# Peptides against a protein of PDB entry 4LZF: the designs that were tried, part 103

Target 1, 155 residues: chain A of PDB entry 4LZF
Amino acid sequence: GGRLVVFPNGTRKELSADGQTVKVMFFNGDVKHTMPDQRVIYYYAEAQTTHITYPDGMEVLQFPNNQTEKHFPDGRKEITFPDQTVKTLHPDGREESVLTDGTIIQLNPDGSKVIQFNTGQREIHTADFKRREYPDGTVKTVYSDGRQETQYPTG

## One batch from the design tools (peptide; made by RFdiffusion4, then SolubleMPNN)

Design b2_p19_8_s4 (from b2_p19_8, 12 letters changed)
Fold by OpenDDE base, seed 1:
Structure b2_p19_8_s4 (fold): chain B 155 residues (1-155), chain A 19 residues (1-19)
Amino acid sequence: as target 1 above (155 residues)
Amino acid sequence: SMEEEIEKLKQQQKENEAA
């Protein structure tokens, strides 16, 4: 049979019969599950937040507003917002957002920005120019000096 | 920030586990 330990502070610890699952119900209402696969599922009762820690160092946070954050062992973070936008934060400082319409927004460490629109158009922002690339091969560039250039597809 | 909230929650977990 399982074991139940009740601590003086009101914390309760339940051990499965096989000893592979541990459930701790803390005095504050928080709950910790240690699973056979060594993942730890912690539930913060007041915050209504679930925190899963994996043996490889991955962490998953689930918030009551339906936001989910994944913290990867390599330092990458992936945030799924309530609107289902997915933002990835890379250790090098690069950020990528994938919108629900399929638009991808990339922020690079050098300060450049790339938007891949769902229409197939791409917009590139640098210190020197803003460039729009069209699916037909047309490229429009507005330089920081105000000069504008249009390159037509080779056809 | 969300980072500060996460840190607070992690601290709460640590405090609960220490009691």
Scores: peptide ipSAE 0.352, ipTM 0.878, DockQ to the pose 0.892
Fold by OpenDDE base, seed 5:
Structure b2_p19_8_s4 (fold): chain B 155 residues (1-155), chain A 19 residues (1-19)
Amino acid sequence: as target 1 above (155 residues)
Amino acid sequence: SMEEEIEKLKQQQKENEAA
């Protein structure tokens, strides 16, 4: 059978009969589950937050507002916001946001920004220019000096 | 920040496990 250990501080530890699952109910209401697959599911009772840690070092946080964060062992973070926007933070400082409409916003470590619109238009922002690329191959560039250039599609 | 909140939660876990 399973075992129950009750500690003087009020913490309770339940072990499954097979010994593969451990549930710790802490005195503050937090709950820790150690699963057969060695993942640890920690529930913060006051914060209503679930924190899953995996043996490979991956972490998943689920917040009460429906935000989810994945922390990868390589240092990458993936945040799913309540609105279902997904933001990826890369270790090199690159950020990518995928909006629900399919728009992709990329922030590069050099400070440049790229927006891939769901319409197929692309906008590139650099220190030197702002460029709009159109699906027909037209490219409009506004340079920091105020010069404007239009490149027409080769057709 | 959310990062600060996560750090606080991780600290809370550590405190619970130490008691």
Scores: peptide ipSAE 0.359, ipTM 0.880, DockQ to the pose 0.889
Fold by OpenDDE base, seed 3:
Structure b2_p19_8_s4 (fold): chain B 155 residues (1-155), chain A 19 residues (1-19)
Amino acid sequence: as target 1 above (155 residues)
Amino acid sequence: SMEEEIEKLKQQQKENEAA
C-alpha cells in the first residue's frame, strides 16, 4: 500500500504503492507532485500558479489570468498571453510576436522592426527608413531625411 | 514585474523544502 508521512511542521508526504509518485502537501498549502516521468508539478496555493519543471530543464508556468510562460533550456522564453498572442523572446535579444490574425511582429536587437502582415505585405522599420513591400512587388520607402521613393515591379 | 514574482515563488518553494 501507499505510505503517509506527517512531519512535525504539518507537512504531509504521500508515496504511491509503486513508489513512482510522490505528493507533498506543505504546511503553507503548496503542493508538489513528483511524477514517474520525473516532471515536478508545483502548485503555489496563494498565487494560484502552477509551475512544471522537466528533467531537460524546461519550465512551464501557468498563471491564474490564463497566461502561460515556457522557459526553454536554451534561454528562450515563449509567452502565451490571455488574448492568445504568442511572444517569443530569443537569447540574442530578438523578440517575435504572433498575433491571432496571423500578423508577425519582429523586434531585432539593433532596434529594427519587421511586420509581416496577414495580407502578404511587409513593413520594415530602421533608423534610416520605413519601407512597405507589397505582394505585387511594389516597394515604398520613406527615408528619415524626408525623401520618398517608390519602386515599381518589373512587368 | 512578472520576473520578480516568479523569483519570489521559487524562493517560497525553497523555503518549504528546507523546513
Scores: peptide ipSAE 0.357, ipTM 0.880, DockQ to the pose 0.886
Fold by OpenDDE base, seed 2:
Structure b2_p19_8_s4 (fold): chain B 155 residues (1-155), chain A 19 residues (1-19)
Amino acid sequence: as target 1 above (155 residues)
Amino acid sequence: SMEEEIEKLKQQQKENEAA
């Protein structure tokens, strides 16, 4: 049969009959589940936050505002915001945000920015210029010196 | 920051497990 251990501090530990599942109810109200697959599901009662740790080193945090963070073993982080925007933080410092409308915003470590609009337009921001690429092949560039260039599609 | 909050939560977990 399962076992229940009650500690002097009020923490309670429940062990399954097979010993593969462990539930710890801490004195502060936090709950820890150790699963047969070695996932650890920790619930912070006051913060109403769920923290899942995986054997491969992945971590998943679920916040009460419906934000979810995934921390990958490679150092990448993926944040799903309450509005369902997904932001990926790469170990190299690159950031990518995917908006619900399909717009993709990339921030590069060099400070450049790329926006892929859902309309098929693309905007590139560098230290030297801002460029807009249109689906028809038109490219408009505004340089930092104020010069403007339009490249027309080869018809 | 969210990172600081996460670290506080992780610390709380460690404290609970050490008690």
Scores: peptide ipSAE 0.348, ipTM 0.877, DockQ to the pose 0.888

## One batch from the design tools (peptide; made by RFdiffusion4, then SolubleMPNN)

Design b2_p20_3_s1 (from b2_p20_3, 16 letters changed)
Fold by OpenDDE base, seed 5:
Structure b2_p20_3_s1 (fold): chain B 155 residues (1-155), chain A 20 residues (1-20)
Amino acid sequence: as target 1 above (155 residues)
Amino acid sequence: LKERLEKNLEELEKQLKELE
């Protein structure tokens, strides 16, 4: 059988019979599970947050507001917001948000912004212009000086 | 938030280790 240790401070430690699973129930309500596959599942009682760590360095946090954060070993961070928007923060500073309707918003390290609409249109924002690209090949550019240019598709 | 939570865990684990 397993073992249960109850410490004077109220913390409890449960060991499976095979010793592969360890459950620590801290006196403050926090719970730490060490699993046979070396995952560690920690529950923060006060924050009502679940934190899973994987042996490869991956971490997953699940917050009570239905937000989920994945922290990858390479430094990438993926946040799923309560509205189900997924935002990815890359180590190079690039950020990408995928909206529920399929729209993708990219913020580049140079400050430029690209919106890929679910309609197939793309909008590019730079310091010098705002450009709209249409599926038919039409490109409309509004420059910072107020000049506008339309490039019609070749066909 | 994460850092605060991890700090709390570290303290709890330290206390547990001292009791074991």
Scores: peptide ipSAE 0.252, ipTM 0.855, DockQ to the pose 0.366
Fold by OpenDDE base, seed 1:
Structure b2_p20_3_s1 (fold): chain B 155 residues (1-155), chain A 20 residues (1-20)
Amino acid sequence: as target 1 above (155 residues)
Amino acid sequence: LKERLEKNLEELEKQLKELE
C-alpha cells in the first residue's frame, strides 16, 4: 500500500499507505520525516544533527556531541550541554545557567551578573561593585573604586 | 550553524519541488 518514488537525482520519497507519513531521503544523505502528528524530523547527514520541528513552532536540535537545543516559539532558547548544564537564553537578553550542583548563574541585560551558589551564598556583579551575600546575613561589598564595606547581620 | 543547515535544506526542498 505504500509508495516509493525514486527521482533522477537520487532522492527517494517514501509514502505510507495512509499518506500520513512521508520520508524523503535526499541524495546527499539528509532525511526528512514528516509524521502524522505534524512534527518534522530532519537529519542533517554531514553535521550528524537531528532537527525536530513541531506545529506550534517549537524546534529541537540534537547534535552529535550530545548537546540539545530547544527553540521555543516565544524566542526563548534552552541549551542542554553534554555535562548536563542547562543554559536558558531569554528574549529580553537575560541568560541563566543551571549547573548540575545547583549553582545558578544569571547574566542580566544591564550587564550585571548574579551567582546563586548551592551553599546559599550569592554573588552580585555590577558596574559599581562586587557583592557577596552570606547565609547568616553578612554582606561584603567591593566597590569599583577599591573601597570595601562589610555589612553585619542584625542580631 | 542552524542557519547554514536550514539554507541547505531550503535548496534541497527547492530541487525536490522542481522534480515533483
Scores: peptide ipSAE 0.247, ipTM 0.853, DockQ to the pose 0.319
Fold by OpenDDE base, seed 3:
Structure b2_p20_3_s1 (fold): chain B 155 residues (1-155), chain A 20 residues (1-20)
Amino acid sequence: as target 1 above (155 residues)
Amino acid sequence: LKERLEKNLEELEKQLKELE
């Protein structure tokens, strides 16, 4: 059924009986798998990195330090760090980090920052002010000129 | 890093194609 071809340079090519799976083992130790679902799995031997490409244009990189990167067709990137923090980089320049405790940190293209704490509090940083919003509706603002304002909930 | 790896792969695939 299957076939094995060994080339003069040491590269080996294995074909399944149905021809849907192809495995190329390059002389340098790299491996390329072409799967029936058209995924291509490439292993870089020296870097010990796995690179998967999908027919829709998605790419997944898996690094030896347990970091993974997903590159989406729309230009978005999702990085899962070894500590399991997930950082998303959007095409518009916005960045979002989700920490393991549920805290979300958003960095906006204009330089503003929003932190959504796991306690329900939210902190907003702009060029003009730093603002803390509390679950009860209280809002405290410190402006760049040093002025402070507290807005109390109505109800 | 990715670019270097992809360039290396491209060269390997080129060599393979020439041998086939």
Scores: peptide ipSAE 0.247, ipTM 0.853, DockQ to the pose 0.395
Fold by OpenDDE base, seed 2:
Structure b2_p20_3_s1 (fold): chain B 155 residues (1-155), chain A 20 residues (1-20)
Amino acid sequence: as target 1 above (155 residues)
Amino acid sequence: LKERLEKNLEELEKQLKELE
């Protein structure tokens, strides 16, 4: 059979009969659940947040507002917002947001921004210009000096 | 937020270890 240990401070520790599962219920309501696959599930009672750690270093946080965050061992983070937008933060500083409509917004380390619209249009923002690329090959550029240029497709 | 939560848990785990 399993074991239940109740400590003087009110913390409780449950051990499965096989010893593969350990559940600690802290006096403050927090819970630490160690699973046979070495996954550890933390529940922070006050924050109502679930935090799962994996043996490979992956971490998953689930917040009460339905936001989830995945922290990858390589330093990358993936955030799923309540509105189901997914933002990926890369170790090099690049950020990518995928909106529910399929629009992709990329923020680059050099400060440039690229928006890939679900219509197939792409908009590029740099220090020098804003550029709109159209599916037909037309490219419109507005430069920082106010100059505008249109490049037409060659057919 | 994460760091705060982890620190709180670390303290709880420390206390538990001292009781075990």
Scores: peptide ipSAE 0.248, ipTM 0.853, DockQ to the pose 0.365

Design b2_p20_3_s2 (from b2_p20_3, 12 letters changed)
Fold by OpenDDE base, seed 1:
Structure b2_p20_3_s2 (fold): chain B 155 residues (1-155), chain A 20 residues (1-20)
Amino acid sequence: as target 1 above (155 residues)
Amino acid sequence: LKKRLEENEEQLRKEEERLA
């Protein structure tokens, strides 16, 4: 059968009969589950935060406000906000946010910003200009020096 | 949080070592 060990400091350790599942209930209320698949589920009682670590290096943080953060082995981070917006931080410094309406916001390492609207319009922000691209092929550019240019569709 | 985890694991290690 399983075993329960209660230590003098108040920490409790539960072992399954096969020893493949271990549950540690620390004296401060934190809980650590080691699963047969080698996942480790740690619950921080005071912060009410769950931290799952996987053998491949994947980590998942679940916060009390329903925010979830995934830390991938390649260094990528994916944050799901309470409103279900998903933000991805790439190792190269690029950030992408996908809004619930389908809008995609990209922040590039060079400081440029691209917004892909759900309407098919795209807005590009650089140090030199702001540009709006329309589905019909029209492009409007406002340059940093105040000039404005409209490029009409061809055909 | 990481510090808290490390402290908990260290305390558990000490308890297990002491009672072994």
Scores: peptide ipSAE 0.360, ipTM 0.889, DockQ to the pose 0.942
Fold by OpenDDE base, seed 5:
Parts: C-alpha cells; structure tokens; sequence
Structure b2_p20_3_s2 (fold): chain B 155 residues (1-155), chain A 20 residues (1-20)
C-alpha cells in the first residue's frame, strides 16, 4: 500500500504504493501533487489558485475568477480571461487578443494596432491614420490631419 | 505565491531532516 507521513508541524506527505505519485498537504492548506509524468500541481489554498508545472518548462496558472494563464518555454504567454477572451503575449512584444466572436486584435511592437473583425473587415491604426479595409476591396483611410481617402476595388 | 511555496518546501525539508 501507500505511505502516509504526518509531521509534527501538521504537514502530511502521502506516497502511492508505486512511489510515482506524491501528495504533500502543507500545514497551511496548500497541496502539492507530483504526478508520474513529472507534472507538479500546486494548489494555493488562500489564493485558491492552481499552478501546474511541466517537465518541459510549461506552466499553467488557474485563478479562482476562472482566468487561466499559460507560460510557454519560449516566453510566450497565453491568458484566457473569465469572458473567454484569449490574449497571447509574444516574446517580440506583439500582443494578440481573440474575442469570443472571432474578432482578433493585434498590438504590434511598432505601436500599430490591427483589428480583424469577424465580418472580414480589417481596421489598421497607425500614428498617421486609421484605415478600414472591406472584403470587397474598398479601403477607407482617415488621416491624422483629418483628410479622408476612399480607394475603390476597381480603381 | 512563489515565496509561500518556497517557505512551505523549506519547512518540509526541515521536518524531514529532523525526523530522518
């Protein structure tokens, strides 16, 4: 069978019969599971937060408000917000948010912003203009000086 | 949170060393 050790400070350590699973229940209510696949699941009792670490360096945080954060070994972070919006932070500084309706919002390192609407329209924001691109090829640009330009798909 | 984990693990280590 398994083994259970209860320490004087109140911490408990439970080992499976095969020794592949270790569960530590700390005196403060936190719990650490070491799994056969070497995944470590840590539960912070007070914060009600779960932190999973994988052998490849992947980390997953699950917060009580239903937010989930994935930290990839390459430095990329993926945040799933309570509203199910998924935000990806790339190592190059680019940020992308995917809304539940399929809209994608991209913040680029150069400060530009691109919104890809679920309708196929795209809006580009730069220091100099806001531009709306339509599926039919029409492009409308509003420049910072107030000038407006429409480019039609056939001319 | 990381600090809390480190403290918990350190306390466990001390307990295990004391009882070994």
Amino acid sequence: as target 1 above (155 residues)
Amino acid sequence: LKKRLEENEEQLRKEEERLA
Scores: peptide ipSAE 0.362, ipTM 0.890, DockQ to the pose 0.942
Fold by OpenDDE base, seed 2:
Structure b2_p20_3_s2 (fold): chain B 155 residues (1-155), chain A 20 residues (1-20)
Amino acid sequence: as target 1 above (155 residues)
Amino acid sequence: LKKRLEENEEQLRKEEERLA
């Protein structure tokens, strides 16, 4: 059978019969689960936050506001916000947000921004211009010097 | 939070060592 150890300080330790699952309930309300797949689940009682660590170095944070963060071993982070927007932070500094309507916003390390609208339009922001690309092939550019250019589809 | 966890684990280790 399983084992339950109750320590004088109030911490409790439960071991499954097979020894594959360990649950520690700390005196302060925090909980640690060690699972058969070697993932470790930490629950911080006061913060109401769950932190899962995986053997490969992956980490998952679940916050009480329904935000979830995945921390990948390569340094990439993926944040799912309460509104279900998903933001990916890449090690090179690039950030991508996928909105619930399908819009994709990319922030590049050079400071440029690209918005892929759900309508198929694309907007590019650089230090030199803002450019709108339309599904029909039309491209409108407003340059920082005030010049405007329209490129029409060639077929 | 990490510090809190480390403290909890350290207290557990001490408790287990004391009772062993």
Scores: peptide ipSAE 0.359, ipTM 0.889, DockQ to the pose 0.872
Fold by OpenDDE base, seed 3:
Structure b2_p20_3_s2 (fold): chain B 155 residues (1-155), chain A 20 residues (1-20)
Amino acid sequence: as target 1 above (155 residues)
Amino acid sequence: LKKRLEENEEQLRKEEERLA
């Protein structure tokens, strides 16, 4: 069978019969699970936050407001907000937000911005211009000097 | 949070060493 150890300070340690699962219930209410797959699940009782660490370096934080943060071994961070928007922060400084309606907003390290609308239109913002691309191939550009240009599809 | 975890693990270590 399993084994339960109760320490004088009130901390409890449970070992499964096969020794593959360890559960530590600390005196302050925090809980640490070591699983057979070597992931470690730590629950912070006061903050009501779960922190999972994986052997490959992946980390997952689950907050009481339903926000989830994933920290990937490559340095990428993925945040799922309570409204189900997903924001990805890349190691190169690029940020992408995917909205629930399918719109994608990209912020580039050079300060440019790209919006891919769910309608198939795309809008590009740079220091020099704002450009709208339409599904039919039409492109409208407004330059910083006030000049406007429309490019019509060919073919 | 990380500090709290470290404190909990250190206390557990001390208890295990004392009872060994």
Scores: peptide ipSAE 0.362, ipTM 0.890, DockQ to the pose 0.928

Design b2_p20_3_s3 (from b2_p20_3, 12 letters changed)
Fold by OpenDDE base, seed 1:
Structure b2_p20_3_s3 (fold): chain B 155 residues (1-155), chain A 20 residues (1-20)
Amino acid sequence: as target 1 above (155 residues)
Amino acid sequence: LKERLEKNEKELEEQEKALA
């Protein structure tokens, strides 16, 4: 059978019969689970937040507002917002947001922005211009100095 | 959150040492 230890301060420690699962119920309501796969599950009672740590360094945060954050060992972070938008923060500083309609928004380390619309159109924002690329090959550029250029597809 | 966890773990360690 398992073992239950109750400490004087009210903290409880439950051990499985095989010793592979440990559950600590702290006096303040927080809970720590150590699983056989070495995954550690923390529950913060006041914040109602779950924090899972994996042996490979992966971390998962689950917030009460239905937001989920994944922290990868390579430094990448993935945030799933309550509206199911997924934002990825890359170690190189690039950020990518994928909207539920399939639109992709990329923020590059150089400050440029790329929007890939679900229609197949792409919009590129730089310090020097805004450019719209159309599926037919037409490209419209508006430069910061006010010039406008349209490039037509070569048929 | 991290500070709260560290406090809980420290207190648990102290309790375990006191009972050992």
Scores: peptide ipSAE 0.320, ipTM 0.878, DockQ to the pose 0.884
Fold by OpenDDE base, seed 2:
Structure b2_p20_3_s3 (fold): chain B 155 residues (1-155), chain A 20 residues (1-20)
Amino acid sequence: as target 1 above (155 residues)
Amino acid sequence: LKERLEKNEKELEEQEKALA
């Protein structure tokens, strides 16, 4: 069978019979699970937050508001917000948000912004212009100097 | 949170050493 150790400070350690699973219940209410796949699940009782660490360096944070954060070994982060919007932060500084309606918002390191609408329209924001691309091939540009240009699709 | 984890792990290690 398994083994239970109760320490003088109130911390409890449970070992599975095969020794592959360890559960530590700390005196302060925190819980640590070491799993056979070597992932470690730590629960912070006061913050009601779960932190999972994987052998490859992946980390997952689960917050009480239903937000989830994935921290990848390459430095990329993926945040799933309570509303199910998914935001990816790339190591190069690029950020991408995927909204529940399928809209994609990209923030580039150069300060430009690209919105891919669920309608197939695309909007590009730069220091010099705002451009709207339409599915029919029409492109409307408003430049920072106030000039406007429309490019019509060709036959 | 990280500091709290480290503290708990150190305290556990101390408890385990004391009972070894």
Scores: peptide ipSAE 0.315, ipTM 0.875, DockQ to the pose 0.951
Fold by OpenDDE base, seed 5:
Structure b2_p20_3_s3 (fold): chain B 155 residues (1-155), chain A 20 residues (1-20)
Amino acid sequence: as target 1 above (155 residues)
Amino acid sequence: LKERLEKNEKELEEQEKALA
């Protein structure tokens, strides 16, 4: 069977019968789980935060405000905010936010911004222009010099 | 948080060492 060790300082260590699961309950209320799949689950009692580390280097943070952060081995970070917006930060500096209504906001390393609206419209912001693309194929561009151009769909 | 964990783990290690 499993075993429980209680240390003089009040820390408790539970081991499964197979030794594949270890649960340490620290005297300060923090908890550390080592799982058979070698993931480690840390719970910080005071901060009410869970931190999971995986053998491949992935990390998951779960905060008491219902925010979740995933740190991928490639350097990508994915943040799920309390409102369920998902923001991805890419190693190249690109940021992408997916709103609950399906709108996607992309911030590119070159400073450009792309908004894919849930209506199917897309808006592109660059240093030189702001462009609106419509589902019917119409494209309206307002250039920094004040020039405006409308491209109409073919067909 | 990491510092807190490191402290906890260090104290555990010391406790385990003392009981070994």
Scores: peptide ipSAE 0.318, ipTM 0.877, DockQ to the pose 0.874
Fold by OpenDDE base, seed 4:
Structure b2_p20_3_s3 (fold): chain B 155 residues (1-155), chain A 20 residues (1-20)
Amino acid sequence: as target 1 above (155 residues)
Amino acid sequence: LKERLEKNEKELEEQEKALA
């Protein structure tokens, strides 16, 4: 069978029979699970937040507002917001948001912005212009000086 | 939160040492 140790301060430590699972229930209500796959699951009782650490360096935070944050070993972060928007922060400074309607918003390190609409249209924002690309191949550009250009599909 | 965890683990370690 498993083993339960109760410490004088009220902290409890449960060990599975195989010793591969350890559950520590701290006196303050926090819980630490060490799993057979070497995941460590921390539960902060007051904050109602779960923090999972993986042996490869992956970390997952689950907040009481239904936000989830994944911290990847490569430095990438993935945030799932309560509205189910998924935002990826890349180590190079690029940010990508995937909205629930399928729209993808990319913020580039150079300050440019790309929106891939669920309609198949794409909009590119730079310091010099806003450009709308249409599924038919039409491209409309509005330059910062107010000039407008339409490029029609070839074919 | 990390600070809280560190405190919990430290206290656990102290308790384990006291019972050893």
Scores: peptide ipSAE 0.321, ipTM 0.879, DockQ to the pose 0.877

Design b2_p20_3_s4 (from b2_p20_3, 10 letters changed)
Fold by OpenDDE base, seed 5:
Structure b2_p20_3_s4 (fold): chain B 155 residues (1-155), chain A 20 residues (1-20)
Amino acid sequence: as target 1 above (155 residues)
Amino acid sequence: LEQREKENEELLAEEEARLA
C-alpha cells in the first residue's frame, strides 16, 4: 500500500503504492505533487497559485485571479487573462491578443499592428499608412502624407 | 515563489536526512 510519513516539523509526505506519485504537504501549507508522468504540481498556499512543470520544460501558472500563464519550451508565452483574453508572446517579439469577441490584435516586431475584427474587416497600421480591408475586397489606405487610396474589389 | 519552493525542498531534505 501507500505510505504516509509525518515529519516532526509538520510536513507530510504521501507515497503511492507504486511509488510513482508523491505528495508533499509542507508545514506552511504548500503542496507538491510529483506525478507518474514526471510533471510537478506545486501549490503555493499563501499566494493561492499553482505552478505545473513538465519534463519537456513546459510550465503552467494558475493565479487566484483566474489568470493562467503557459511558458513553452520554445520561449513562447501564452497568457489567459481573467477576462478570457488570450495573449501570446512569441520569441521573435510578435504579440497576439485574441479578445473574447473574436477580435485578434497582432503587434509585429517591425512595429506594425494588425487588427482582425470579428466583422471580417482587417486594419493594418504601419509607420507609412493605415489600411482597412473589408470583407467585400475593398481596401482603403490612408498614407502618412495624407494621400488616400481605395482599391475596389474585382466584380 | 520559486525561492519559497526551494526553501521548502531544502527543509524537507534536511528533515529527511536528520531522520535517516
Scores: peptide ipSAE 0.354, ipTM 0.887, DockQ to the pose 0.929
Fold by OpenDDE base, seed 1:
Order: structure tokens, then C-alpha cells, then sequence
Structure b2_p20_3_s4 (fold): chain B 155 residues (1-155), chain A 20 residues (1-20)
């Protein structure tokens, strides 16, 4: 059978019969699970937050508002917001948000922004212009100096 | 949060050492 150790301060340590699972229930309500696959699951009682660490260096945070954050070993972070928007933070500084309607918002390290709408339209923001590209090939550009240009599809 | 985890682990280590 398993073992239960109860410490004088109220912390409890439960070990599985095979020794592969360890559960520590701290006096303050926090819980730490060490799993057979070497995942460590820590639950913060006051914050109601779960933090999972994996042997490969991946980390997962689960918040009480249903937000989840994944920290990948390559430095990438993926945040799933309560509204199910997924934001990816890349090591190069690029940020990408995928909205539930399929819209993709990209923030580039150079400060430019690209919005790919679910309608097939694309909007590009740079220091010099805002540009809207339409599925038919029409392109409308508003330059920082106030000029506006429309390029019509050829054909 | 990480600090709280560290404090709990330190306290557990102290309890285990005291009883060993």
C-alpha cells in the first residue's frame, strides 16, 4: 500500500505504493503532485492556479478565469484567453493573435502590424502607411502624409 | 507564486530534516 506522512506543522505527504506518485498537501492548502512521467503539478490554493512543469522544460499555467498559458522550451509562449483567443509570443518578438472568428493579428518586431481578416481582406500597418488589400486585388493605401492611393486589379 | 512554492518546499525540507 501507499504511505501517508503527517508532519507536525500539518503538511501531509502521500506516496503511492510504487513510489512513482508523490502528493504533498501543504499546511496552507497548496498541493504538489509529482507524477510517474515526471510532471510536477503545483496548485496554489489562494490563487486557485495550477502550474504544471514538464521534464522537457515546458510549463503550463491554468488560471481560475479559464486562461491558460503555455511556456515552450524554445521560449515561445501561448496564451489562451477566456474568450478562446490564442496569442502566441515568439522569441523573435513577433506576436500573433488568432481570434475565434478566424481573424489573425500579427505584430512584427519592426512595429508593423498585419491583420488577416476572415473575409480575405488584409490590413497592413507600417510607419509610412495603412494599406487594405481586398480579395479582388484592389489595394487602398493611406500614407502618413495624408495621400490616398487606390490600385485596381488588372484584368 | 513561485516564491510561495519555494517557501513551502523549504519548510517541507526543514520538517523532513528535523524528523530524520
Amino acid sequence: as target 1 above (155 residues)
Amino acid sequence: LEQREKENEELLAEEEARLA
Scores: peptide ipSAE 0.356, ipTM 0.887, DockQ to the pose 0.935
Fold by OpenDDE base, seed 2:
Structure b2_p20_3_s4 (fold): chain B 155 residues (1-155), chain A 20 residues (1-20)
Amino acid sequence: as target 1 above (155 residues)
Amino acid sequence: LEQREKENEELLAEEEARLA
């Protein structure tokens, strides 16, 4: 069978019969699970936060407000907010947010922004202009100098 | 949080070493 060790400081260690699962219940309420698949699940009792580490270097944080963060080995991070918005932070500094309505917001390292609306419209923000692209092929540009340009679709 | 985890692991290691 399994083993239970109770230490004088109040920490408890449970070992499965095969030794493949280890559960440590620390005296301060924290809990650590080591699983057969080599993932480690650590629960911080005071913060009510779960930290999962995978053998490939992936990390997952689960917060008490239902926010989840995935930290990829390549430095990319994916945050799922309580409202189910998903934000991806790329190593190059690019950020992408996918809203629940399907709208995608991209923030580029150069400071430009692209919004892909669920309507099929796209808005591009640069230092020089804001541009709106419509599904029919119409493109409206407002330049920083106040000039406006409309490009109509060709049929 | 990471520091708290490390401290708990160190304390566990100390307890295990003391009782070995």
Scores: peptide ipSAE 0.353, ipTM 0.886, DockQ to the pose 0.934
Fold by OpenDDE base, seed 3:
Structure b2_p20_3_s4 (fold): chain B 155 residues (1-155), chain A 20 residues (1-20)
Amino acid sequence: as target 1 above (155 residues)
Amino acid sequence: LEQREKENEELLAEEEARLA
């Protein structure tokens, strides 16, 4: 059979009969589960937040507003917002947001921004210009000095 | 969010230390 240990401070520890599952119920309402696959599930009662740690170093945070954050062993973070937008933060400082309509917004470490619209248009923002690329090959550039240039497709 | 994560990690560490 399983074992239940009750500590003097009110914390309780439950061990499965096989010893593979451990559940600690802290006096403050927090709960820690150690699973047979060695993942650890911690529930913070006050924050209503779940934190899962995996043996490979992956971490998952689940917030009460349905936001989910994944922390990968390589340092990448992936945030799924309540609206289902997915934001990826890369170790090099690059950030990518994928909107529900398929638009992709990229923020680069150099401060440049690239928007890939679901229409196939692309917009590039740098310190020197804003550029719009159209599916037909037309490119419109507005430079920081106020010049505007349109490049027409060859054909 | 990052601040909240740090606070949660500190809370876990404190509870683990108390059991030890």
Scores: peptide ipSAE 0.319, ipTM 0.873, DockQ to the pose 0.154; fails the geometry check

